# Peptides against a protein of PDB entry 5OK6: the designs that were tried, part 51

Target 1, 215 residues: chain A of PDB entry 5OK6
Amino acid sequence: ELPGLDSQWRQIENGESGRERPLRAGESWFLVEKHWYKQWEAYVQGGDQDSSTFPGCINNATLFQDEINWRLKEGLVEGEDYVLLPAAAWHYLVSWYGLEHGQPPIERKVIELPNIQKVEVYPVELLLVRHNDLGKSHTVQFSHTDSIGLVLRTARERFLVEPQEDTRLWAKNSEGSLDRLYDTHITVLDAALETGQLIIMETRKKDGTWPSAQL

## One batch from the design tools (peptide; aimed at target 1 N132 L178 D179)

Design b2_p26_2 (made by RFdiffusion4)
Pose (drawn by RFdiffusion4):
Structure b2_p26_2 (pose): chain A 215 residues (1-215), chain P 26 residues (1-26)
Amino acid sequence: as target 1 above (215 residues)
Amino acid sequence: SAEEDAALQRWKEAVNLDGINSDPLP
């Protein structure tokens, strides 16, 4: 059952429960298409529960590239295309109004940057492959703040690399050549990796030689 | 092995062999 209009307003907009919740690293926030949010706002501020301004179910269809991979469209601007809600507010709104059938939520995380916290709406999507098959990829989203060491550990896990196998990483650049990702302590941002980039994990041979020594 | 040689060849064909950078970042 729907809460009253003022109760909905307090839960979604205010304090720890709503949009005013402080940004803390690691917490989840969700994207809501702006038109739907404005319609909900007009409804809860209008004083009439029976109003035709009732927003209906949340539908973020215009925020997705397609329904095959459900990727968020690039180039979206907060306050213009979407509004961010903390995880609790999103949960409440979905429980009250529903979410379009078959559509996934758009969940993003708060990250720490040198002097600020922000929701990372656009993490870096990397295609992780082993050197022997450059078309067999695991597509994984990493934060700009994740280390290259995390990228390597993730690639190893995704491909079920055994503990005794030695592996290292390369990145295929826009010129079609390879840049060695030497330092596991730096971040995806420091390594200037971009969404859609192919990351190649090569495995050392049993004799100790590396496949890339042949390049 | 032959399978390794074929996998290496496919790798060489998939990348530009000029300008490969093995140095660490500054």

Design b2_p26_2_s1 (made by RFdiffusion4, then SolubleMPNN; from b2_p26_2, 11 letters changed)
Fold by OpenDDE base, seed 3:
Structure b2_p26_2_s1 (fold): chain B 215 residues (1-215), chain A 26 residues (1-26)
Amino acid sequence: as target 1 above (215 residues)
Amino acid sequence: SAEEQAALEAFKKSINLEGINFEPRP
C-alpha cells in the first residue's frame, strides 16, 4: 500500500532510510534518475495524492548507454543526473511505485578510500588479455579497492588457467609501454589502473622461463 | 580480434619481443 505523502517524504529524505544518511563501507546504494526523483519530490510536497504530479514507475532509461549490458553513460554527475539512495529507501520507492519493466536496479557499493567513504558509481573496467591468446579478451569490472591479486585471480579464472600454471600481470601505460604489476597486495587505485586500460596476463613457460625474459 | 592483436603487438613492443612468435591458444 502506498503510504501517506508525509510518510513517504520522511522515509526517503530522513531517518535510517534517508538519502542523507552516513555512508558505510560495503553497503549497497542505488541510483535514481534525477527527473523522476524531482517529480516524486513535487508529488509528495504537493499534498494531493491524486495530483497529476504522480511520478509513475521509476525509470532510469536515460542513465543507460545501452539496454543490452545496462552500462551507465559516462560522465554522470550526482545531483545533476541521478540521486543516490540507501538500499532501504530504494526498496521503499520500488515497492510504492515500481521499477520500469525490464530495467535492472543500478546497485553500487560504498567503498572506503583512505580518507572518505564513497559510493563507487564507476568501478574500474579493465580489458584482460593473454600474451599468447589472440582469441579471447575479457572486460571485467573491479573496485578501486580490489587488490591486484584479485585481478590476477579473476584473469586466471576467466582464461581457465590451471592451478599449476604460473602467471603475472602487465599494465599498458599511457605511453604505450607495459608496466609490470609486481605487488599483488596493492589495490587497483594504488596501481593507478584506469577504465579501459589493457591488462596482459603473461603465463610462465613449461621450461620455467617467462616469455618476456627472452630479451 | 583487432584489440587482441593490438594487445599482443603492444606487449611485444613494450618488452622488445617484436621478433618472438607467441603460440596462440585455441
Scores: peptide ipSAE 0.063, ipTM 0.643, DockQ to the pose 0.072
OpenDDE base, seeds 1, 2, 4, 5: peptide ipSAE 0.031, 0.037, 0.021, 0.034; ipTM 0.624, 0.634, 0.566, 0.599

Design b2_p26_2_s2 (made by RFdiffusion4, then SolubleMPNN; from b2_p26_2, 12 letters changed)
Fold by OpenDDE base, seed 5:
Structure b2_p26_2_s2 (fold): chain B 215 residues (1-215), chain A 26 residues (1-26)
Amino acid sequence: as target 1 above (215 residues)
Amino acid sequence: SAAEAAALAAFKASINLEGINDSPRP
């Protein structure tokens, strides 16, 4: 049984625990398709539980570009295409109305940027390769707040690099040339890395020379 | 291998000259 319409409104749209609550880094938030949410708002504001404005199951289909990997469409905008709900509010709505069959929840994390908390709807997907095997790529997702050091460690792990082997990263720029990612303490955001960008891990030779230094 | 050599060549060909100035390990 659905709770009362006023109760639904208070549980979902409040400043303490609902949609309007402050963001906290590391918390999970969920995307809800905007039209469904507006329909729900109209329903609960209408005051009639038997109204024809009943929103039905949550359906985020329009937010997805594919139903295989459930990737989001590019360029979605908060407030236009979707709303963000904290985990508790999302779970309430799902429990009351259900989620469209087969659709996964769209869970995202709050990240802390220098002056603001933000739900990171679009993490960065990087293509990791080795300098001597450019054809063997691994796509890995990173937060904009992740360090280049984490990217490097992840690349080392993915390519099974031994601890004693020295490695460094290069990023392919828009001109098709490679820029050295020298500072490993800066973030993915600071390095201006983008989804689909090729990141090359260079491994130091046994003789102590870098492959790139032999130009 | 020939494939590794080709990959290495492609890698080297794409390097910006500013990034190659890392000194070899003594």
Scores: peptide ipSAE 0.264, ipTM 0.748, DockQ to the pose 0.257
OpenDDE base, seeds 1, 2, 3, 4: peptide ipSAE 0.030, 0.253, 0.253, 0.262; ipTM 0.448, 0.720, 0.745, 0.751

Design b2_p26_2_s3 (made by RFdiffusion4, then SolubleMPNN; from b2_p26_2, 10 letters changed)
Fold by OpenDDE base, seed 3:
Structure b2_p26_2_s3 (fold): chain B 215 residues (1-215), chain A 26 residues (1-26)
Amino acid sequence: as target 1 above (215 residues)
Amino acid sequence: SAEEQAALEAFKKSINLEGINFEPLP
């Protein structure tokens, strides 16, 4: 059953779990398409539950680039294309209005950056490749807060590298050269890695030499 | 090996590698 219009407004906008609540690292937030949200605002502010301003079910279709893997369109802007809601507020709206059939929620995590918490709408998507196998690549998403060590471990896992094999990472830069990702303790953000960037995993030879020494 | 060298050359060509920077990223 739908709550009263004033109750809906208070719950979503001004409640303990409202859209303006402080961000906390690790929390889940959800994207809501801006037009739908504005329609909902107009509906609850209008004071008539039977009005023609009823927003219908939540439909985020315009935020997706495809309905196969449900990736977001590039370049979406908070406040223009979508609104961010904390999990509790999202679940209330879904329970009241429903979500378009077959459409997944757009869940994102709050990350802790040096001086700010932020909902990470666009994780960094890296293209992982082995130096000796050009025919096989893995596209993997990482948080900006993930370490280079995690990227390396993930690459090793995806390519089924045995524990005794020694590996290291290179990033292809915009100039077409390779930068050595030497420090595995820095984050993806610190390393300034970007979506679509090629990351090369180099495996040490049995003789103890590195393939890159021959370049 | 010859196969390893061929793989490296193919790799270099495929990514249009212009150089290697051995300096650690900041």
Scores: peptide ipSAE 0.180, ipTM 0.765, DockQ to the pose 0.666
OpenDDE base, seeds 1, 2, 4, 5: peptide ipSAE 0.113, 0.096, 0.021, 0.162; ipTM 0.708, 0.729, 0.575, 0.756

Design b2_p26_2_s4 (made by RFdiffusion4, then SolubleMPNN; from b2_p26_2, 11 letters changed)
Fold by OpenDDE base, seed 3:
Structure b2_p26_2_s4 (fold): chain B 215 residues (1-215), chain A 26 residues (1-26)
Amino acid sequence: as target 1 above (215 residues)
Amino acid sequence: SAEEQAALEAFKASINLEGINDSPRP
């Protein structure tokens, strides 16, 4: 059953888990298409449950670039294209109004950046390859706050690298050359890695030499 | 394989010279 309009408003806007709730790193937030949200606001503020302003089910269709992988369009702007809701608020709205059939929720994580918490709407999608097989990529998403060490571990896992094998990473830069990712403690953000960027995992040879050292 | 060798050469050809100086891990 739909709560009273005032109760909906209080729960979503002014509640402890409402839209204005402080961001906390690691928490899930959800995108809601802006026009739907504005329609909902108008509905609950209007005070008439039988009004023509009923928003219907949540429909984020305009936020997606595809309905296969459900990737977001590039360049979406908070407050213009979508609003962010904490998980609790999102689940309330979904329970009250439903979500468009077959459409997945747009869940994102709060990340801690220097001096700010932010919902990471666009994680970094990297193309992981091996130095000896550049044509076989594993596409993996990373947070901007993930370490290069995590990228390396993930690459090792995806390529089934044995624990005793030594590996290192290279990033293909905008000039098409490979830059060595020396510091594994810096973040994806610090390394300025971008979506679609090729990351090459080099595996040390059994003789103890690196493939790249044989120039 | 020939393909692996070609990939290796492509890899090597793309290496920025600044990145080569990784001291071999002991």
Scores: peptide ipSAE 0.223, ipTM 0.719, DockQ to the pose 0.288
OpenDDE base, seeds 1, 2, 4, 5: peptide ipSAE 0.222, 0.226, 0.220, 0.218; ipTM 0.720, 0.720, 0.721, 0.701; seed 2 fails the geometry check

Design b2_p26_3 (made by RFdiffusion4)
Pose (drawn by RFdiffusion4):
Structure b2_p26_3 (pose): chain A 215 residues (1-215), chain P 26 residues (1-26)
Amino acid sequence: as target 1 above (215 residues)
Amino acid sequence: EEEEEEEEDAKWKAQIESKENLRKHF
């Protein structure tokens, strides 16, 4: 059952429960298509529960590239294309109005940057492959603030690399050559990695030589 | 096993030398 209009407003807009909730690293926020949010706002501010301004189910279809991979469209601007809600507010709105059938929520996380916190709407999507098959990829979203060491550990896990196998990473640049990702302590942002980039994990041979020594 | 590694190295080397950009654009 729907809460009253003022109750909905307080839950979604205010304090710890709503849009005014402070940004804390690691917390989840969700994207809501702006038109739907504005329609909900007009409804809850209108004083009439029976109004035709009732927004209906949340539908973020215009925010997605397609329904094959459900990727968020690039180039979206907060306040123009979408509004961010904390996880609780999203949960409440979905429980009240529903979410379009078959459509995934768009969940993003708050990250820490040198002097600010922000929701990382566009993390870096990396294609992780082993050197022996450059077409067999695990597509994984990493934060700009994740370390290269985390990228390596993730690649190892995704490919079930055994503990005794030694592995290291390369990145295929726009010129089609390889840049060695030497330092595991720096971040994806420091390494200037970009979405869609191929990250190659090579495995050391049993004799101690590396496949890349052949390049 | 050594022959298979050699064949994989040769194939990978040829792919790297092709200089083809394999980045995905979403």

Design b2_p26_3_s1 (made by RFdiffusion4, then SolubleMPNN; from b2_p26_3, 14 letters changed)
Fold by OpenDDE base, seed 2:
Structure b2_p26_3_s1 (fold): chain B 215 residues (1-215), chain A 26 residues (1-26)
Amino acid sequence: as target 1 above (215 residues)
Amino acid sequence: SEAKEQEEIEKFKAFVESGVDLRVKF
């Protein structure tokens, strides 16, 4: 059931729990397509529930590159293409108006960067490969705040590496060189890894040597 | 087999040689 228009406005726009509330690391926020949100604003601010300004169900279709993988378009801008809502506000809107059939929510996390909280709309997508099978990649999403150690663990899991096998990572840079990711405690951000970047997992040989030592 | 391992290393080498070099990033 739809609440009263003033109640909807207060619930979604309330500075304590709504759109304007402070970001907190680890919290989920959701993207709403800007035109739909503006239509909703017009509806609830108009004061007439019977008006022609009813927004209908939430439809974020214009934010997606495709309807198969539901990847976001690149270069979307907050306030121009979408609005960010905290989880509570998003769930209210979905409960009131619905979400387009088959369309997933666009959930993103607040991350802690040096001296700032940010909703990470574009996490880093890395192409994970093995040194001995460079043609088979696994695309995996990571936060900029994730450690290289997590990338390594994830690669080991995806490639079913045995616990006793030693592994390490290399990143292919834009210049075509391979940078060995030596420190596993630094973040994806610190390592300056980017979406679409190839990350090679090297597995140590049974003789205790590394394949790359023969390069 | 050693032959397969050598082939894999050669492919890895060829991949590296298609670029610039190997570096250590800290």
Scores: peptide ipSAE 0.268, ipTM 0.797, DockQ to the pose 0.247
OpenDDE base, seeds 1, 3, 4, 5: peptide ipSAE 0.042, 0.146, 0.211, 0.119; ipTM 0.627, 0.781, 0.780, 0.760; seed 1 fails the geometry check

Design b2_p26_3_s2 (made by RFdiffusion4, then SolubleMPNN; from b2_p26_3, 15 letters changed)
Fold by OpenDDE base, seed 2:
Structure b2_p26_3_s2 (fold): chain B 215 residues (1-215), chain A 26 residues (1-26)
Amino acid sequence: as target 1 above (215 residues)
Amino acid sequence: EEAELAAEEAAFRAEVESGEDLRVKW
């Protein structure tokens, strides 16, 4: 059952579970399309339950670039294109109004950056390849806060590399240069890795030599 | 050491540049 309009506004905007609550690392937040949210604000603030201002089901269609992979459009701006809600507030709105049929929720995590918490709306999508088969890529999402060591482990898992095989990573730059990712303890952010960047996993040969050293 | 690294990088670059650029331009 829909709560009273004042109760809805208080539950979503105010308090420990509201939109204005502090960000905490590891928490889930959800994107809501801005026009729908503004319509909801007008409905609950107007005090009139007339169907003329009723927002209907949550519809995030304008935030997606496609309905196949449900990827977000690039360059979306908080406060202009969408609002961020904590998980509790999102689940209340979905329970009251519903979500458009077939649309997935847009869930994102709060990450800890140097001196700030941020909702990571755009994780880094890397194209993982093997040095000997550049034509077969695995697209994998990583947080900016994930280590290069996690990228390497993920590449090993995706390519079914045996535990006894030694591997290392190279990043292909926009200029075509290759940077070896020597330090596996730095983050994706520290390594300045970007979405759509090619990451090459090199596997050590059985003779103990690296493919790159034999060219 | 730095010169050996630069040579390994140059050699590996030449091999990778011969392949299709799978980088998605976003």
Scores: peptide ipSAE 0.025, ipTM 0.560, DockQ to the pose 0.228
OpenDDE base, seeds 1, 3, 4, 5: peptide ipSAE 0.023, 0.022, 0.030, 0.027; ipTM 0.472, 0.469, 0.504, 0.576; seeds 4, 5 fail the geometry check

Design b2_p26_3_s3 (made by RFdiffusion4, then SolubleMPNN; from b2_p26_3, 16 letters changed)
Fold by OpenDDE base, seed 3:
Structure b2_p26_3_s3 (fold): chain B 215 residues (1-215), chain A 26 residues (1-26)
Amino acid sequence: as target 1 above (215 residues)
Amino acid sequence: EEAELEAEEKAFREFVESGEDLRVRY
């Protein structure tokens, strides 16, 4: 059931689960295309439920670069291209107005950075490969707050590495050289890993030597 | 895409075999 216009406004903007509520790490937030949201604001603020300002269903089409993988366009800016809503508010709007047929929700997580919480709109997509088979890659999404250790474990899992096999990671840097990711306790952010970056998993040889060891 | 990865694989092997120093990141 569609609530009254004032109730909608209070629920989405000023409610306990409203847009301006404090961010909490691990919570899900959702992107809403800015123009739709502004149309909704105008509708509920207008006070006329029968007005021509009815926003229709939520349509985030302009935020996507493709409708296959539903990847976001690069360079989207909060407050200009989209607004962020907490899960409860998003679900209310979807229940009231619907979501465009076929479009997935754009769900993102709140992450804890050293001095701030933020919604991680752009997690890092890494290209994981083995040192001896770069032709077989796995694109995997990570949070900036994920550890290099998690990246390593994920790579091991994707490549079906046996527990007794020893592995380590290299990152191809912007200069085209390889940086060894030595400390597995630092985060993806600390390691300055970026979307599209090649991450090479090196597997230790049976003789106990590393393929990357100097000859 | 696959062709680029194969080229990079070759480059990686060549790099490793060259004995060049690899950067360690902490």
Scores: peptide ipSAE 0.157, ipTM 0.658, DockQ to the pose 0.080
OpenDDE base, seeds 1, 2, 4, 5: peptide ipSAE 0.026, 0.085, 0.035, 0.021; ipTM 0.598, 0.658, 0.582, 0.574

Design b2_p26_3_s4 (made by RFdiffusion4, then SolubleMPNN; from b2_p26_3, 14 letters changed)
Fold by OpenDDE base, seed 5:
Order: sequence, then structure tokens, then C-alpha cells
Structure b2_p26_3_s4 (fold): chain B 215 residues (1-215), chain A 26 residues (1-26)
Amino acid sequence: as target 1 above (215 residues)
Amino acid sequence: EEAKLKEEEEKFKAEVESGKDLRQKF
């Protein structure tokens, strides 16, 4: 059942629990399309439960690039294209108004960067490949705060690498050359890895040699 | 299949050699 309009506004716009609440690392936040959210604001602020201003179901269709992978459009801006809501506020709106049929929620995580918290709207999508099969990529999403060690573990898992097999990573740089990722403790951000970047997992040969060392 | 995997391995080696001076960026 829909709460009273004032109660809806107070629940969603509350600075302690709603839209204006402080960001906390690891928390889930959700994107809501800006026009829908503004229509909802107008509805609840108008004081009239008149159906003429009723926002209807949440519809984020304009935020998606595709309806197959449900990727966001590039270059979306907070406050212009969407608003961010904490999980509790999002779930209230969904329970009150519904979500458009077939659309997934646009869930994102708060990440901790040096001296700043933000909702990571655009995690890094890396193209993982094996050194001997460069044409077979696996797209995997990572946080900018994820370690290169996590990228390596994820690549090993995706390629079903046995625990006893030694592996290492290379990144294809903007110049088309391969940079070896030596430090597995640095982050995706520190390594300056970008969406669409090719990451090559090299597997050590049974003879103990590396493919890249045998020229 | 094996011949193609070998060709891709040689492409990888060639890309590694082309960037030899840059490979220690990280």
C-alpha cells in the first residue's frame, strides 16, 4: 500500500536514511532515471493524490545502452540523467510503484578511493584472454579498487587453470604494446586499467619456460 | 586447432617483443 505523500517524501529524501545519507563503502546504491524521480517528487510534493501526476512504475529504459546485457549508456551524469538512492530507499520506491517489467535494478557499490567515497557507476570491464588464444575473450567486470591479484585469480578461474600451473598477466597498452603486471597488490586503478582493455593471461610451460621468453 | 593456437602464441610473442622496453611498467 502506498504511504501518505508526506511520508513517502520523508522516507526517500531523509538525510539519515534516504537520498542525502552519507555514502558508506561496500553499500549498495541504485540508479533511478531522473525524469521519473522528478515526476515522483512533483507527485508527493503536490499533496494531491491525483492520478494526473502519478509517476507510474520506475522505468530506467533511457539509462540502458542495450536490453541484452543491460549495460548503461556511457557518459551518464548524476543529477542530470539519474539520481542515486540507498538500497532501503530504492526498495521502498519499488515496493510502492513497481519497476518496469523485465528491467533489472541498476545496483552499484560505494567504493573507497584515497580520501573519497563514491558510487562506482562504471566499474572496469576487462577483456580476459589466454596468451595462446587471443581471439577468445571473456569480459569481466572489476572495481577500480580490486587488486591485480583478483584479476589474475578471476582469469585463472575463468580459464580453468589448475592450482599447480603458474600464470601471470599482461595488459595491452594504448600504444599496442604489452605491459607486464608484476605487482599483484596494486589496484586496477593504480595499474591504470580501462574498460575494453585486453588483459592476457600467460601460462608457464611444463618445461618451466614462459611463452614470452622463448623468442 | 593446434596450428591456430600456435599462430596466436606467436602473435603474443611478437606483441611482447614489440613492447620490450615498456613491459616493466607495473
Scores: peptide ipSAE 0.184, ipTM 0.726, DockQ to the pose 0.132
OpenDDE base, seeds 1, 2, 3, 4: peptide ipSAE 0.131, 0.129, 0.165, 0.174; ipTM 0.671, 0.673, 0.709, 0.716; seed 1 fails the geometry check

Design b2_p26_4 (made by RFdiffusion4)
Pose (drawn by RFdiffusion4):
Structure b2_p26_4 (pose): chain A 215 residues (1-215), chain P 26 residues (1-26)
Amino acid sequence: as target 1 above (215 residues)
Amino acid sequence: SDAAIQEWIAEGIRISPHEKQPLPHP
């Protein structure tokens, strides 16, 4: 059952429960298509529960590139294309109005940057492959603030690399050559990695030599 | 695995002549 209009307003807009909730690293926020949000706003501010301004189910279809991979469209602007809601507010809105059937939520996380916290709407999607098959990829989203060491550990896990196998990473650049990702302590941002980039994990041979020594 | 490296070489995949440096901090 729907809460009253004022109750909905308080839950979604105010304090810890709503849009005014402070940004804390690691917390989840969700994207809501702006038109739908504005329609919900007009409805809850209108004083009439029976109004035709009732927004209906949340439908974020216009925010996705397609329904094959459900990727968020690039180039979206907060306040123009979408509004961010904390996880609780999203949960409440979905429980009240429903979410378009078959459509995934768009969940993003708050990250810490030198002097600010922000929701990372566009993390870096990396294609992780082993050197022996550059077409067999695990596509994984990493934060700009994740370390290269995390990228390596993730690649190892995704490919079920055994503990005794030694592995290291390369990145294929826009010129089609390889840049060695030497330092595991720096971040994806420091390494200037970009979405869609191929990250190659090579495995040391049993004799101690590396496949890349052949290049 | 060695054959896959040879395929790379034939496709022109090479190690970059200069090491890429991390982005500087402000």

Design b2_p26_4_s1 (made by RFdiffusion4, then SolubleMPNN; from b2_p26_4, 16 letters changed)
Fold by OpenDDE base, seed 4:
Structure b2_p26_4_s1 (fold): chain B 215 residues (1-215), chain A 26 residues (1-26)
Amino acid sequence: as target 1 above (215 residues)
Amino acid sequence: DDAAVEAMKAAGLTLAAVDRQPLPRP
């Protein structure tokens, strides 16, 4: 059953648990397509439940680049293309209006950067490869706040590297050359890693030598 | 082994690059 219009407005827009609530690191927020959200605002502010301004089901189709991987379009802007809702508010709207059939929710995490919290709408998508098979990539998303150590662990897991095997990372830079990621404690952001960047996992040989030592 | 080395060379890995690391953004 749909709550009263004023109750809907208060639940979604209140400063404590609604859209305007403070961001907290690790929390889930959801994207809602702006035109739908504005239609909902107009509906609940109009005071007439039978209004022709009824928004219908949530439909984020215009935010997606594809309906296969459900990737977001590039360059979407908060307040222009979408609004961000905390998980509670999102779940209320979905329960009241529904979500377009087959369309996944657009869930994102709050991250903590130096002096700011933000919803990370665009995590960094890295192409993980092995040094001996550069054509076989695993695309993996990382937060800008994730460590290079996490990238390395993730690469090891994806490539089924045994615990006793020693590995290290290289990043293909903008010049097309490889830079070694020596410091595993810095973040993806600190390392200036970008979406679509090739990350090469090198595995140490049984003789204790590195393949790259022959370059 | 040789094919892996050649693949790394083709990816732009050189002796000079072995000593290169990204500097953290300020």
Scores: peptide ipSAE 0.110, ipTM 0.686, DockQ to the pose 0.421
OpenDDE base, seeds 1, 2, 3, 5: peptide ipSAE 0.095, 0.136, 0.099, 0.109; ipTM 0.696, 0.718, 0.683, 0.677; seed 2 fails the geometry check

Design b2_p26_4_s2 (made by RFdiffusion4, then SolubleMPNN; from b2_p26_4, 12 letters changed)
Fold by OpenDDE base, seed 3:
Structure b2_p26_4_s2 (fold): chain B 215 residues (1-215), chain A 26 residues (1-26)
Amino acid sequence: as target 1 above (215 residues)
Amino acid sequence: DDEAVQQMIAQGLRLSEKERQPLPRP
């Protein structure tokens, strides 16, 4: 059963788990399409549960680029295209109104950047390949706060690299040349890696040489 | 694995200038 309209408003907007609560690193937040959210606001502010302003189920269709991969459209803006809700508030709205059939929730993480927390709406999508099979890319999402070491481990796992095999990463830069990712302790952000960027995992040869020594 | 390197070359992959180790001076 739907809570009273005032209770809904308090829970979502002004509650300890409301929209305006402080961001905490590692927490999940969810995107809600702005027009739906505005319709919900109008409904609960109207004071009439039987009003024509009933928002219906949450429908985020306009935020998605496609309904196959459920990727977000590029260039979405908070407050214009969507609203961010903490997990508790999102789950309340879903329980009250439902989510459009077949749509996944748009879950994102709060990340810690220097002096700020933010919801990372657009994580970095990297194209992982092996040096010996450039035609088989694996798209993997990483946080800007993830280490290059994590990218390397992920690549090793994806390509089933044995523990005794030495590997390293190269990034294809905007000029089309390869830059080595030497420091595995820096973040994806610090390495200035971007969505769609090709990351090549190079495996050391049995003779102890690197394939890239011939480039 | 010369074929892998040839494929990289064929795709136009080259080391950046910063990655080009100076030739060991004789």
Scores: peptide ipSAE 0.389, ipTM 0.852, DockQ to the pose 0.318
OpenDDE base, seeds 1, 2, 4, 5: peptide ipSAE 0.383, 0.388, 0.386, 0.378; ipTM 0.849, 0.851, 0.849, 0.847

Design b2_p26_4_s3 (made by RFdiffusion4, then SolubleMPNN; from b2_p26_4, 12 letters changed)
Fold by OpenDDE base, seed 2:
Structure b2_p26_4_s3 (fold): chain B 215 residues (1-215), chain A 26 residues (1-26)
Amino acid sequence: as target 1 above (215 residues)
Amino acid sequence: DDEAVQKMIEAGIRLSEKERQPLPRP
């Protein structure tokens, strides 16, 4: 059953789990398409449950670039294209109005950056390949706060690398040349890795030499 | 192994200038 309109407003906007609550690292937030949210605001502020302002089910279709992979459009702006809600607020709205059939929720995490918490709407998508099979890429998402060590471990797992095999990473730069990712303790952000960037996992040869030594 | 390196070269893969070891001076 739908709560009273004033109760909905208080729960979503002014509650402890409301839209304006402080961000906390590791928490989940959800994107809601702005026009739907504004329609909901108009509905609950109008005070008439029988009004023609009923928002219907949540529909985030305009935020997606495709309905296959459910990737977000590039360049979406908070407060213009979407509103961010804490998990509790999102789940309330979904329970009250429903979500468009087949659409996944757009869940994002709060990350800790130097001196700021931010909802990471666009994680970094890297193209992981092996040095010996450049044509077979795995697209994997990483947080800007993830370490290069995690990228390497993820690549090893995806390519089923045995624990005894020694591996390292190279990033293809804007000039089309390879830069080695030496420090595995720095973040994806610190390494200035970008979405769509090719990351090559090099495996050490049995003779103890590296394939890249021949480049 | 040599085939993999050759494929990298054919794909235009090269090390950046900072990664290039200076050729041993003669």
Scores: peptide ipSAE 0.344, ipTM 0.835, DockQ to the pose 0.312
OpenDDE base, seeds 1, 3, 4, 5: peptide ipSAE 0.343, 0.342, 0.340, 0.336; ipTM 0.835, 0.835, 0.834, 0.831

